Peptides against a protein of PDB entry 3HTU. Designs and how they scored, part 27

Target 1, 75 residues: chain A of PDB entry 3HTU
Amino acid sequence: RRPEEWGKLIYQWVSRSGQNNSVFTLYELTNGEDTEDEEFHGLDEATLLRALQALQQEHKAEIITVSDGRGVKFF

## One batch from the design tools (peptide; made by RFdiffusion4, then SolubleMPNN)

Design b2_p14_6_s4 (from b2_p14_6, 9 letters changed)
Fold by OpenDDE base, seed 2:
Structure b2_p14_6_s4 (fold): chain B 75 residues (1-75), chain A 14 residues (1-14)
Amino acid sequence: as target 1 above (75 residues)
Amino acid sequence: SLMEKIKKKAEELE
């Protein structure tokens, strides 16, 4: 899959899940319990970042960088 | 924690 295709899958999950928590660490998004059954579970961080960047271009996500890691907010 | 820091920054985007 291309990054934008991964992005689509990720955003579909975010949208369909109806979760109140729309903020994730990158690790939780791909390795957390909440996404265990999703195709993007276990996705490498490099590919994940490219996927999220694609979503960011569409204003569907914002990648958040702090001193000790990264996360993402979905819109 | 990392999540706390991320959430704090996320609030600034609202």
Scores: peptide ipSAE 0.662, ipTM 0.916, DockQ to the pose 0.846
Fold by OpenDDE base, seed 4:
Structure b2_p14_6_s4 (fold): chain B 75 residues (1-75), chain A 14 residues (1-14)
Amino acid sequence: as target 1 above (75 residues)
Amino acid sequence: SLMEKIKKKAEELE
């Protein structure tokens, strides 16, 4: 899958899951309990980042960088 | 924590 295809799958989950909090660490998005049944679970961080960057271009997500890691806010 | 830092920064995007 291309990064933008992964992004689509991720955003579909975000949209359909009805999560109360749209902010995630990159780790919990691909390694957390909430996404265990999703195809993108276990996705490597490099590919995940590219997927999120694709969503960011569509204004569907914003990658957040802090001193000790990264996260994402979905819109 | 990492999440706390991320959430704080996310507030700037609201």
Scores: peptide ipSAE 0.660, ipTM 0.917, DockQ to the pose 0.840
Fold by OpenDDE base, seed 3:
Structure b2_p14_6_s4 (fold): chain B 75 residues (1-75), chain A 14 residues (1-14)
Amino acid sequence: as target 1 above (75 residues)
Amino acid sequence: SLMEKIKKKAEELE
């Protein structure tokens, strides 16, 4: 899959899930319990970043970098 | 924690 295709799958999950919190660590997004049944579970971080960058271009996500790691906020 | 820092940063985007 292309990064844009992964981004679509991720955002579809975000949109369909009944979640109030749209902020994730990158690890939580691909390795957490909430996404165990999703196709993007276990996705490598490099591919994940490219997928999220594609979503950023569409203003659907923002990658957040802090001193000791990265996360993402979905819109 | 990492999540706390991320959430704080995320609030700036609201």
Scores: peptide ipSAE 0.656, ipTM 0.916, DockQ to the pose 0.802
Fold by OpenDDE base, seed 5:
Structure b2_p14_6_s4 (fold): chain B 75 residues (1-75), chain A 14 residues (1-14)
Amino acid sequence: as target 1 above (75 residues)
Amino acid sequence: SLMEKIKKKAEELE
């Protein structure tokens, strides 16, 4: 899959899962318990980042960078 | 924690 395709799958999950909190660390998005059954579980962070960047271009997500890591907010 | 820092920054995007 291309990063854009991964982004689509991720956003579909976000939309359908009804998460109370739309903010994730990159780690919990692909390694957390909530996404264990998703195709993108275990996705490498490099590909994940590209996928999220694609979503960011569509204003569906915002990648957040702090001193000790990155996360994402979905819209 | 990382999440706390991310959430704090995320609030600025609302």
Scores: peptide ipSAE 0.664, ipTM 0.917, DockQ to the pose 0.840

Design b2_p14_7_s1 (from b2_p14_7, 7 letters changed)
Fold by OpenDDE base, seed 1:
Structure b2_p14_7_s1 (fold): chain B 75 residues (1-75), chain A 14 residues (1-14)
Amino acid sequence: as target 1 above (75 residues)
Amino acid sequence: SLEELKKKIEEAAK
């Protein structure tokens, strides 16, 4: 899958999961318990980042970088 | 820790 395709899958999960918290660490998305049954679980962080960047271009997500890590906010 | 990171991300997201 291309990063954009992964982004679509991730965003679909975010939209349908009913999560009240739209902010995640990158690790949570691919290694967290909440996504164990998702196709993108276990996705390497590099590809994840590219997927999120694709979503960011569509204004569906914002990658947040702090001194000790990164996360993402979905819209 | 991841917990601390999450908190920082949440704060930055506001």
Scores: peptide ipSAE 0.651, ipTM 0.921, DockQ to the pose 0.859
Fold by OpenDDE base, seed 4:
Structure b2_p14_7_s1 (fold): chain B 75 residues (1-75), chain A 14 residues (1-14)
Amino acid sequence: as target 1 above (75 residues)
Amino acid sequence: SLEELKKKIEEAAK
């Protein structure tokens, strides 16, 4: 899959999952319990980042960088 | 920790 395709899958999950919090660490998205059954679980961080960057370009996400790592806010 | 990281990200997201 292309990064854009991964982004679509991720955003679909976010939209349909009914999560109360739309903010995630990158690790939480691909290694967390909430996404264990999703195709993008276990996705490497490099590909994940590119997928999120594609969503960011569509104004559907914002990648957040702090001193200890990165996360994302979905819109 | 991941919990601390999440907190920092949440604060930055505001």
Scores: peptide ipSAE 0.653, ipTM 0.921, DockQ to the pose 0.882
Fold by OpenDDE base, seed 3:
Structure b2_p14_7_s1 (fold): chain B 75 residues (1-75), chain A 14 residues (1-14)
Amino acid sequence: as target 1 above (75 residues)
Amino acid sequence: SLEELKKKIEEAAK
């Protein structure tokens, strides 16, 4: 899959999951309990980042970098 | 920790 295709799958989950919090660590998205049944579970972080960058270009996400790691806010 | 990281990200997202 291309990064934008992964991004689409991730955003579909975000939109349909009914989660009350739209902020995630990158680890939560690929290794968390909430995404265990999703195709993108276990995705390597480098590919995940590229997928999120594709969403960011569409103004659907914002990648957040702090001292100890990265996360994402979905819109 | 992961909890502390999440907190930092949430604060930065505001």
Scores: peptide ipSAE 0.645, ipTM 0.919, DockQ to the pose 0.880
Fold by OpenDDE base, seed 2:
Structure b2_p14_7_s1 (fold): chain B 75 residues (1-75), chain A 14 residues (1-14)
Amino acid sequence: as target 1 above (75 residues)
Amino acid sequence: SLEELKKKIEEAAK
């Protein structure tokens, strides 16, 4: 899958699941319990970042970088 | 920790 395709899958999950909190660390997004049954679970961080960057270009997500890690906010 | 990181990200997202 292309990064854009992964991004689509991720965003679909975010939209369908009715998340109370739309902010995630990159780790919990691909390694957390909440996404255990999703196709993108276990996705490598490099590919994940590219997927999120694609969503960011569409104003559907914002990658947040802090001193000790990264996360994402979905819109 | 992961929880601390999450907190920081949430704060930065505001």
Scores: peptide ipSAE 0.656, ipTM 0.922, DockQ to the pose 0.853

Design b2_p14_7_s2 (from b2_p14_7, 8 letters changed)
Fold by OpenDDE base, seed 5:
Structure b2_p14_7_s2 (fold): chain B 75 residues (1-75), chain A 14 residues (1-14)
Amino acid sequence: as target 1 above (75 residues)
Amino acid sequence: SLEELLEKAKEAAQ
């Protein structure tokens, strides 16, 4: 899958599960309990970041990078 | 800070 394809799957989950306007660390998205049954669970962080960047370009997410980690807010 | 905002946003989203 291409990053944008992963992004689509992730955003579909966000929408279906009602996580719009929620904030996650990148770790939570791929390793957390809430996404255990999703295809993107276990996705490497590098690919995840590219997927989220694709969503960000579409104004569907905003990646937050701080000195102590990274997160994302979905819209 | 953004870090603090991220933390608060996560808490509010729970």
Scores: peptide ipSAE 0.110, ipTM 0.704, DockQ to the pose 0.209
Fold by OpenDDE base, seed 3:
Structure b2_p14_7_s2 (fold): chain B 75 residues (1-75), chain A 14 residues (1-14)
Amino acid sequence: as target 1 above (75 residues)
Amino acid sequence: SLEELLEKAKEAAQ
């Protein structure tokens, strides 16, 4: 899958599960309990980041990067 | 820290 395709799957989950306006660490999205049954669970962080960047281009997410880690807010 | 800020953001979103 291309990054934008992963982004689509992730945002579909966000929308369907009512996670809009929620904040996650990158780890929670791919390793957390809430996404255990999703296709993107276990996705490598590099691909995840590219997927989120695609969503950010559409103003559907905002990536948060600080010295001690990264997270994302969905809209 | 990121964890602290993210936790606060999660609480505020509830």
Scores: peptide ipSAE 0.119, ipTM 0.708, DockQ to the pose 0.262
Fold by OpenDDE base, seed 2:
Structure b2_p14_7_s2 (fold): chain B 75 residues (1-75), chain A 14 residues (1-14)
Amino acid sequence: as target 1 above (75 residues)
Amino acid sequence: SLEELLEKAKEAAQ
């Protein structure tokens, strides 16, 4: 899958799951309990980042980058 | 920290 395709799958999960908290560290998104049953669980961080960047271009996510790590907020 | 910032963001999303 292309990063854009992963992004689509991730956002579909975000929108369909109806989560009240749509802010994640990158680790939580691919290694957390809430995504255990998703295809993108275990996705490598590099590919994940590219997927999220694609979503960011569509204004569906905002990547938060600080000196001690990264996270993402979904819209 | 990032963790603190994300927790605050989660709270704000409520």
Scores: peptide ipSAE 0.118, ipTM 0.711, DockQ to the pose 0.279
Fold by OpenDDE base, seed 1:
Structure b2_p14_7_s2 (fold): chain B 75 residues (1-75), chain A 14 residues (1-14)
Amino acid sequence: as target 1 above (75 residues)
Amino acid sequence: SLEELLEKAKEAAQ
C-alpha cells in the first residue's frame, strides 16, 4: 500500500469510530488497543508518518511535533 | 512531556 492508501484506511477508522477531533500519539494509532483489529495496526512509524502527512495535505489531520516527539489531531 | 501535552490536547478537544 502507498502512504496515501494507508492514510485513507486510518481516516476511515477515525470517522467510523467517532474519533474526529481526537488527538493520538503515533504509537497509540499503530500499537494501541483501540486499533488492534485494524489493518494499520503494527504499521511502522515511518510509513505511518507519511500516511498522516498525506492526510494533512487534505486538511484531515494535523501532525503535532514537539522536541520530545510527535502526535496527530484528526479533524 | 509529549505525553502530558497530548493528554491536555485530548482533554481540550473533548
Scores: peptide ipSAE 0.115, ipTM 0.705, DockQ to the pose 0.312

Design b2_p14_7_s3 (from b2_p14_7, 8 letters changed)
Fold by OpenDDE base, seed 5:
Structure b2_p14_7_s3 (fold): chain B 75 residues (1-75), chain A 14 residues (1-14)
Amino acid sequence: as target 1 above (75 residues)
Amino acid sequence: SLEELLKKAKEAAK
């Protein structure tokens, strides 16, 4: 899958599960309990970041990078 | 800071 394809799957989950306007660390998104049954669970963080960057370009997410880690807010 | 905002946003989203 291309990053934008992963992004689509992730955002579909966000919409279906009502996680719009929620904030996740990148780790939670791919390793957390809430996404255990999703295809993108276990996705490597580098690919995840590219997927989220694709969503960010579409104004569907905002990646937050701080000294203590990275997170994402979905819209 | 963004770091603080991220923390607050996560807590609010729970």
Scores: peptide ipSAE 0.129, ipTM 0.705, DockQ to the pose 0.207
Fold by OpenDDE base, seed 4:
Parts: structure tokens; sequence; C-alpha cells
Structure b2_p14_7_s3 (fold): chain B 75 residues (1-75), chain A 14 residues (1-14)
């Protein structure tokens, strides 16, 4: 899958599960309990970041980058 | 820290 295709799957989960306006660490999104049954569970962080960047371009997410790591807010 | 910042953000998002 391309990053934008992963982004689509991730955002579909966000919408279906009612996680709009929620905040996640990147680790929680791919390794957390809430996404255990999703296709993107276990996705490598580099691909995840590119997927989220695609969503960010569509104004569906905002990547939060601080010195200690990264997270994402979905809209 | 990131965890503290995201925790704060999560609380604000409720």
Amino acid sequence: as target 1 above (75 residues)
Amino acid sequence: SLEELLKKAKEAAK
C-alpha cells in the first residue's frame, strides 16, 4: 500500500470508531489496544508518518512534533 | 515531555 492508501484506512477507522478530534502518539496508533484489529496495526513508523502527512495535506490530521517525540490529532 | 503534552491535549479534546 502507498502512504496515502494507509492514510485512507487510518482515517476510515477514525471516522467509524468516533475518534475524530482525538490525539494519539504514533506508538498508540499502531501498537495500542484500540487499533489491534485494524490492518494498520503494527505499521512501521516511517510509513505511518508518511500516511499521516498525506492526511495532514487534506486537513484531516495535524502531526504534533516535539523534542521528545511525535503525535497526531485527527479532525 | 511528549507524553505530558499529549496527555494535556487528550484532556482538552474530551
Scores: peptide ipSAE 0.134, ipTM 0.707, DockQ to the pose 0.303
Fold by OpenDDE base, seed 1:
Structure b2_p14_7_s3 (fold): chain B 75 residues (1-75), chain A 14 residues (1-14)
Amino acid sequence: as target 1 above (75 residues)
Amino acid sequence: SLEELLKKAKEAAK
């Protein structure tokens, strides 16, 4: 899958599970309990980041970057 | 920490 395809799957989960306007660490998205049954569970962080960047281009997410790490807010 | 910042962000997003 391409990053933008992963992004689509992630955002579909966000939407159908009512997680819009929620904030996650990158780890939570791919390793958290809430996504255990999702195809993107276990996705490597580098690919995840590219997927989220694709969503950010569509104004569906905002990547939060601080000196100690990253998170994401979905819209 | 990032954890604390994101926790705060989560709370603010509610």
Scores: peptide ipSAE 0.132, ipTM 0.704, DockQ to the pose 0.322
Fold by OpenDDE base, seed 3:
Order: sequence, then structure tokens, then C-alpha cells
Structure b2_p14_7_s3 (fold): chain B 75 residues (1-75), chain A 14 residues (1-14)
Amino acid sequence: as target 1 above (75 residues)
Amino acid sequence: SLEELLKKAKEAAK
């Protein structure tokens, strides 16, 4: 899958599960309990980041990067 | 820290 395709799957989950306006660490998205049954669970962080960047271009997400890690807010 | 910021953001989103 291309990054934008992963982004689509991730945002579909966000929308369907009512996670809009929620904040996650990148680890929680791919390794957390809330996404255990999703296709993107276990996705490598590099690909995840590219997927989220695609969503950010559409103003559907905002990536948060600080010195001690990264997270994302969905809209 | 990231954890502190994300914690506050999560709480505010509820």
C-alpha cells in the first residue's frame, strides 16, 4: 500500500470509531489496544509517518514533533 | 515533555 492508502485506512478508523479530535502517540496508533483489530496495527513507524503526512496535507491530522517523541491529532 | 503535552491534549478533547 502507498502512504496515502494507509492514511485513508487510518482516517476511516478515526471517523468510524469517533476518534475525531483525539490525540495519539505514534506508538499508540500502531501498537495500542484500540487498534488491535485494524489492518494498520503493527505498521512500521516510517510508513505511518508518511501516511499521517498525507492526511496532514488534507488538514485531517496534525503531526506533533518534540525532542522526546511524536504524536498526532486527528480532526 | 511529549507525554505531558499529549496527556493534557487528550483530557481537553474529552
Scores: peptide ipSAE 0.131, ipTM 0.706, DockQ to the pose 0.270

Design b2_p14_7_s4 (from b2_p14_7, 8 letters changed)
Fold by OpenDDE base, seed 3:
Structure b2_p14_7_s4 (fold): chain B 75 residues (1-75), chain A 14 residues (1-14)
Amino acid sequence: as target 1 above (75 residues)
Amino acid sequence: SLEELLEKAKEAAK
């Protein structure tokens, strides 16, 4: 899958599960309990980041990057 | 820290 395709799957989950306006660490999205049954669970962080960047281009997400880690807010 | 800020953001979003 291309990054934008992963982004689509992730945002579909966000929308259907009512996670809009929620904040996650990148680890929680791919390794957390809330996404255990999703296709993107276990996705490598590099690909995840590219997927989220695609969503950010559409103003559907905002990536938060600081010296001690990264997270994302969905809209 | 990121964790602190994210936790606060999560709580505020509820």
Scores: peptide ipSAE 0.119, ipTM 0.698, DockQ to the pose 0.266
Fold by OpenDDE base, seed 1:
Structure b2_p14_7_s4 (fold): chain B 75 residues (1-75), chain A 14 residues (1-14)
Amino acid sequence: as target 1 above (75 residues)
Amino acid sequence: SLEELLEKAKEAAK
């Protein structure tokens, strides 16, 4: 899958599970309990980041970057 | 920490 395809799957989960306007660490998205049954569970962080960047281009997410790490807010 | 900042952001988003 391409990053933008992963982004689509992630955002579909966000939407159908009512997680819009929620904030996650990158780890939570791919390693958390809430996504255990999702195809993107276990996705490597590098690919995840590219997927989220694609969503950010569509104004569906905002990647939060601080000196200590990254997170994401979905819209 | 990032975790603390994100937790705060989560609360603010509610």
Scores: peptide ipSAE 0.105, ipTM 0.690, DockQ to the pose 0.315
Fold by OpenDDE base, seed 4:
Structure b2_p14_7_s4 (fold): chain B 75 residues (1-75), chain A 14 residues (1-14)
Amino acid sequence: as target 1 above (75 residues)
Amino acid sequence: SLEELLEKAKEAAK
């Protein structure tokens, strides 16, 4: 899958599960309990980041980057 | 820390 395709799957989960306006660490999104049954569970961080960047371009997410790491807010 | 910042963000998002 391309990053934008992963982004689509991720955002579909966000919408279906009612996680709009929620905040996640990148680790939590792909390794957390809430996404255990999703296709993107276990996705490598590099691909995840590119997927989220695609969503960010569509104003569906905002990547939060601080010195200690990264997270994402979905809209 | 990032976790602390994100937890604050999560709390504010409720």
Scores: peptide ipSAE 0.119, ipTM 0.698, DockQ to the pose 0.302
Fold by OpenDDE base, seed 5:
Structure b2_p14_7_s4 (fold): chain B 75 residues (1-75), chain A 14 residues (1-14)
Amino acid sequence: as target 1 above (75 residues)
Amino acid sequence: SLEELLEKAKEAAK
């Protein structure tokens, strides 16, 4: 899958599960309990970041970066 | 920290 395809799957989950406007660490998104049954669970962080960047370009997410980590807010 | 900031953001999103 291409990053934008992963992004689509992730955002589909966000929409279906009512996580719009929610904030996640990148770790929570791919390793957390809430996404255990999703295809993107276990996705490597590098690919995840590219997927989220694709969503960010579509104004569906905002990646949050600080000195000690990264997170994302979905819209 | 990011954890603290994200926790605050999560609370605000509720």
Scores: peptide ipSAE 0.119, ipTM 0.699, DockQ to the pose 0.288

Design b2_p14_8_s1 (from b2_p14_8, 10 letters changed)
Fold by OpenDDE base, seed 3:
Structure b2_p14_8_s1 (fold): chain B 75 residues (1-75), chain A 14 residues (1-14)
Amino acid sequence: as target 1 above (75 residues)
Amino acid sequence: SLEELLEKAKKAAE
């Protein structure tokens, strides 16, 4: 799958599960309990980041990056 | 820290 395709799957989960306006660390999205049954669970962080960047271009997410970690807010 | 801010943001969003 391409990054934008992963982004689509991730945002579909966000929308359908009512996680809009929620904040996650990148680890929680791919390793957390809430996404255990999702296709993107276990996705490598590099690909995840590219997927989120695609969503950010569509104003569906905002990536937070600081020296002590990274996270994302979905809209 | 980012972790602290994220935890607060998550709680506020719930």
Scores: peptide ipSAE 0.065, ipTM 0.672, DockQ to the pose 0.248
Fold by OpenDDE base, seed 4:
Structure b2_p14_8_s1 (fold): chain B 75 residues (1-75), chain A 14 residues (1-14)
Amino acid sequence: as target 1 above (75 residues)
Amino acid sequence: SLEELLEKAKKAAE
């Protein structure tokens, strides 16, 4: 899958599960309990980041990056 | 830390 395809799957989960306006760490999104049954569970962080960047371009997410780590807010 | 800030943000979003 391409990063934008992963982004689509991730955002579909966000929408279906009612996680709009929620905040996640990148680790939580791919390794957390809430996404255990999703296809993107276990996705490598580099690919995840590219997927989220695609969503960010569509104004569906905002990546939060500081020196102490990274997270994402979905809209 | 960012983790702490994110946890606070998550709680506020609930």
Scores: peptide ipSAE 0.068, ipTM 0.673, DockQ to the pose 0.268
Fold by OpenDDE base, seed 5:
Structure b2_p14_8_s1 (fold): chain B 75 residues (1-75), chain A 14 residues (1-14)
Amino acid sequence: as target 1 above (75 residues)
Amino acid sequence: SLEELLEKAKKAAE
């Protein structure tokens, strides 16, 4: 899958599960309990970041990066 | 820290 395809799957989960406007650390998205049954669970962080960047370009997410970590807010 | 801020943001979003 291409990053944008992963992004689509992730956002579909966000929408279906009512996580719009929620904030996650990148780790939570791929390793957390809430996504254990999703296809993107276990996705490597590098690919995840590219997927989220694709969503960000579509104004569906905002990646938050600071010196001590990264997270994402979905819209 | 970001972790702390994210936790606060998560709670606010609920």
Scores: peptide ipSAE 0.071, ipTM 0.675, DockQ to the pose 0.259
Fold by OpenDDE base, seed 1:
Structure b2_p14_8_s1 (fold): chain B 75 residues (1-75), chain A 14 residues (1-14)
Amino acid sequence: as target 1 above (75 residues)
Amino acid sequence: SLEELLEKAKKAAE
């Protein structure tokens, strides 16, 4: 899958589960209990980041980056 | 920490 395709799957989960306007760490998106049954569970962080960047281009997410780590807010 | 900030952000969004 391309990063954009992963982004689509992730955002579909966000929308269906009512997680819009929620904030996540990158880790919990791919390693958390809430996504255990999702195809993107276990996705490597590098690919996840690219997927989220694609969503950010579409104004569906905002990647939060500080010196101590990263997170994402979905819209 | 960032984790703490994100947790606060989560709660604020709820």
Scores: peptide ipSAE 0.066, ipTM 0.672, DockQ to the pose 0.281

Design b2_p14_8_s2 (from b2_p14_8, 11 letters changed)
Fold by OpenDDE base, seed 4:
Structure b2_p14_8_s2 (fold): chain B 75 residues (1-75), chain A 14 residues (1-14)
Amino acid sequence: as target 1 above (75 residues)
Amino acid sequence: KLEELLKKAKEKAK
């Protein structure tokens, strides 16, 4: 799958589960309990970041980057 | 710092 395809799956989960406007660490999205049954669970962080960047271009997410790590807010 | 910031952000999102 391409990054944008992963982004689509991730956002579909966000929408279906009512997680719009919520904030996640990148780790929570791929390793957290809330996404255990999702196809993107276990996805490598590099690919995840690219997927989120694709969503960010569509104004569906905002990546939060600080010196100590990264997170994302979905809209 | 990130954990703290995200924690606060999550609280606001609830």
Scores: peptide ipSAE 0.100, ipTM 0.683, DockQ to the pose 0.276
Fold by OpenDDE base, seed 3:
Order: structure tokens, then sequence, then C-alpha cells
Structure b2_p14_8_s2 (fold): chain B 75 residues (1-75), chain A 14 residues (1-14)
């Protein structure tokens, strides 16, 4: 799958599960309990970042980067 | 810090 395709799957989950306006660490998104049944569970971080960047271009997500880690807020 | 930022962001989202 292309990053844009992963982004679509991720945002579909966000919308269907009512997680809009929620904040996740990148680890929670792909390794957490809430996404265990999703296709993107276990996705490598590099691909995840590209997927989230695609969503960010569409103003559907904001990647949060600080000195000690990264997260994402969905809109 | 990320943990502090994310906690604060999560609280605001609720």
Amino acid sequence: as target 1 above (75 residues)
Amino acid sequence: KLEELLKKAKEKAK
C-alpha cells in the first residue's frame, strides 16, 4: 500500500470509532490496544509517518514533534 | 515533553 492508502485506512478508523480530535503517540496508534484489530496495527513507523504526513496535507491530522518523541492529533 | 504535551492535549480533547 502507498502511504496515502494507509492514511485513508487510518482516518477511516478515526472517523468510524469517533476518535476525531483525539491525540495519540505513534506507538499507541500502531501498537496500542485500541487498534489491535485494524490492518494498520504493527505498521512500521517510517510508513506510518508518511501516511500521517499525507493526512496532514489534507488538514486531517497534525503531527506533534518534540525533543523526546512524536504524536499525532486527528481532526 | 511529549508525555506532558499529549496528556494535556488529550484532556483538552475530552
Scores: peptide ipSAE 0.101, ipTM 0.682, DockQ to the pose 0.271
Fold by OpenDDE base, seed 5:
Structure b2_p14_8_s2 (fold): chain B 75 residues (1-75), chain A 14 residues (1-14)
Amino acid sequence: as target 1 above (75 residues)
Amino acid sequence: KLEELLKKAKEKAK
């Protein structure tokens, strides 16, 4: 899958599970309990970031980057 | 301090 396709899957989960306006660390999104049954669970962080960047372009997410890590807020 | 920031963001999102 392309990053954009992963982004679509991720946002579909966000929407279906009612996670809009929720905040995640990148680790939680792909390694947390809430996404254990999702196809994107276990996705490498590099690909995840690209997927989230695609969503950010659509104003569906905002990536938060600080010196000690990264997270994302979904809209 | 991302963890703290994200924690606060999560709380506000509830």
Scores: peptide ipSAE 0.104, ipTM 0.684, DockQ to the pose 0.268
Fold by OpenDDE base, seed 2:
Structure b2_p14_8_s2 (fold): chain B 75 residues (1-75), chain A 14 residues (1-14)
Amino acid sequence: as target 1 above (75 residues)
Amino acid sequence: KLEELLKKAKEKAK
């Protein structure tokens, strides 16, 4: 899958799951309990980041980058 | 630091 395809899958999960918790660390998205049954669980962080960047271009996500790590806010 | 930032973001989003 291409990064934008992963992004689509991720956002579909965010949207359909009725999440009121729309802020995640990158680790939570691919290694957390909430996504254990999702296809993108276990996705490498490099590919995840590219996927999120694609979503960010569509104004569906905002990547938060700080010295101690990265997170993402979904819209 | 990131955890606190994200926690604040989560609280604000509620």
Scores: peptide ipSAE 0.103, ipTM 0.684, DockQ to the pose 0.283

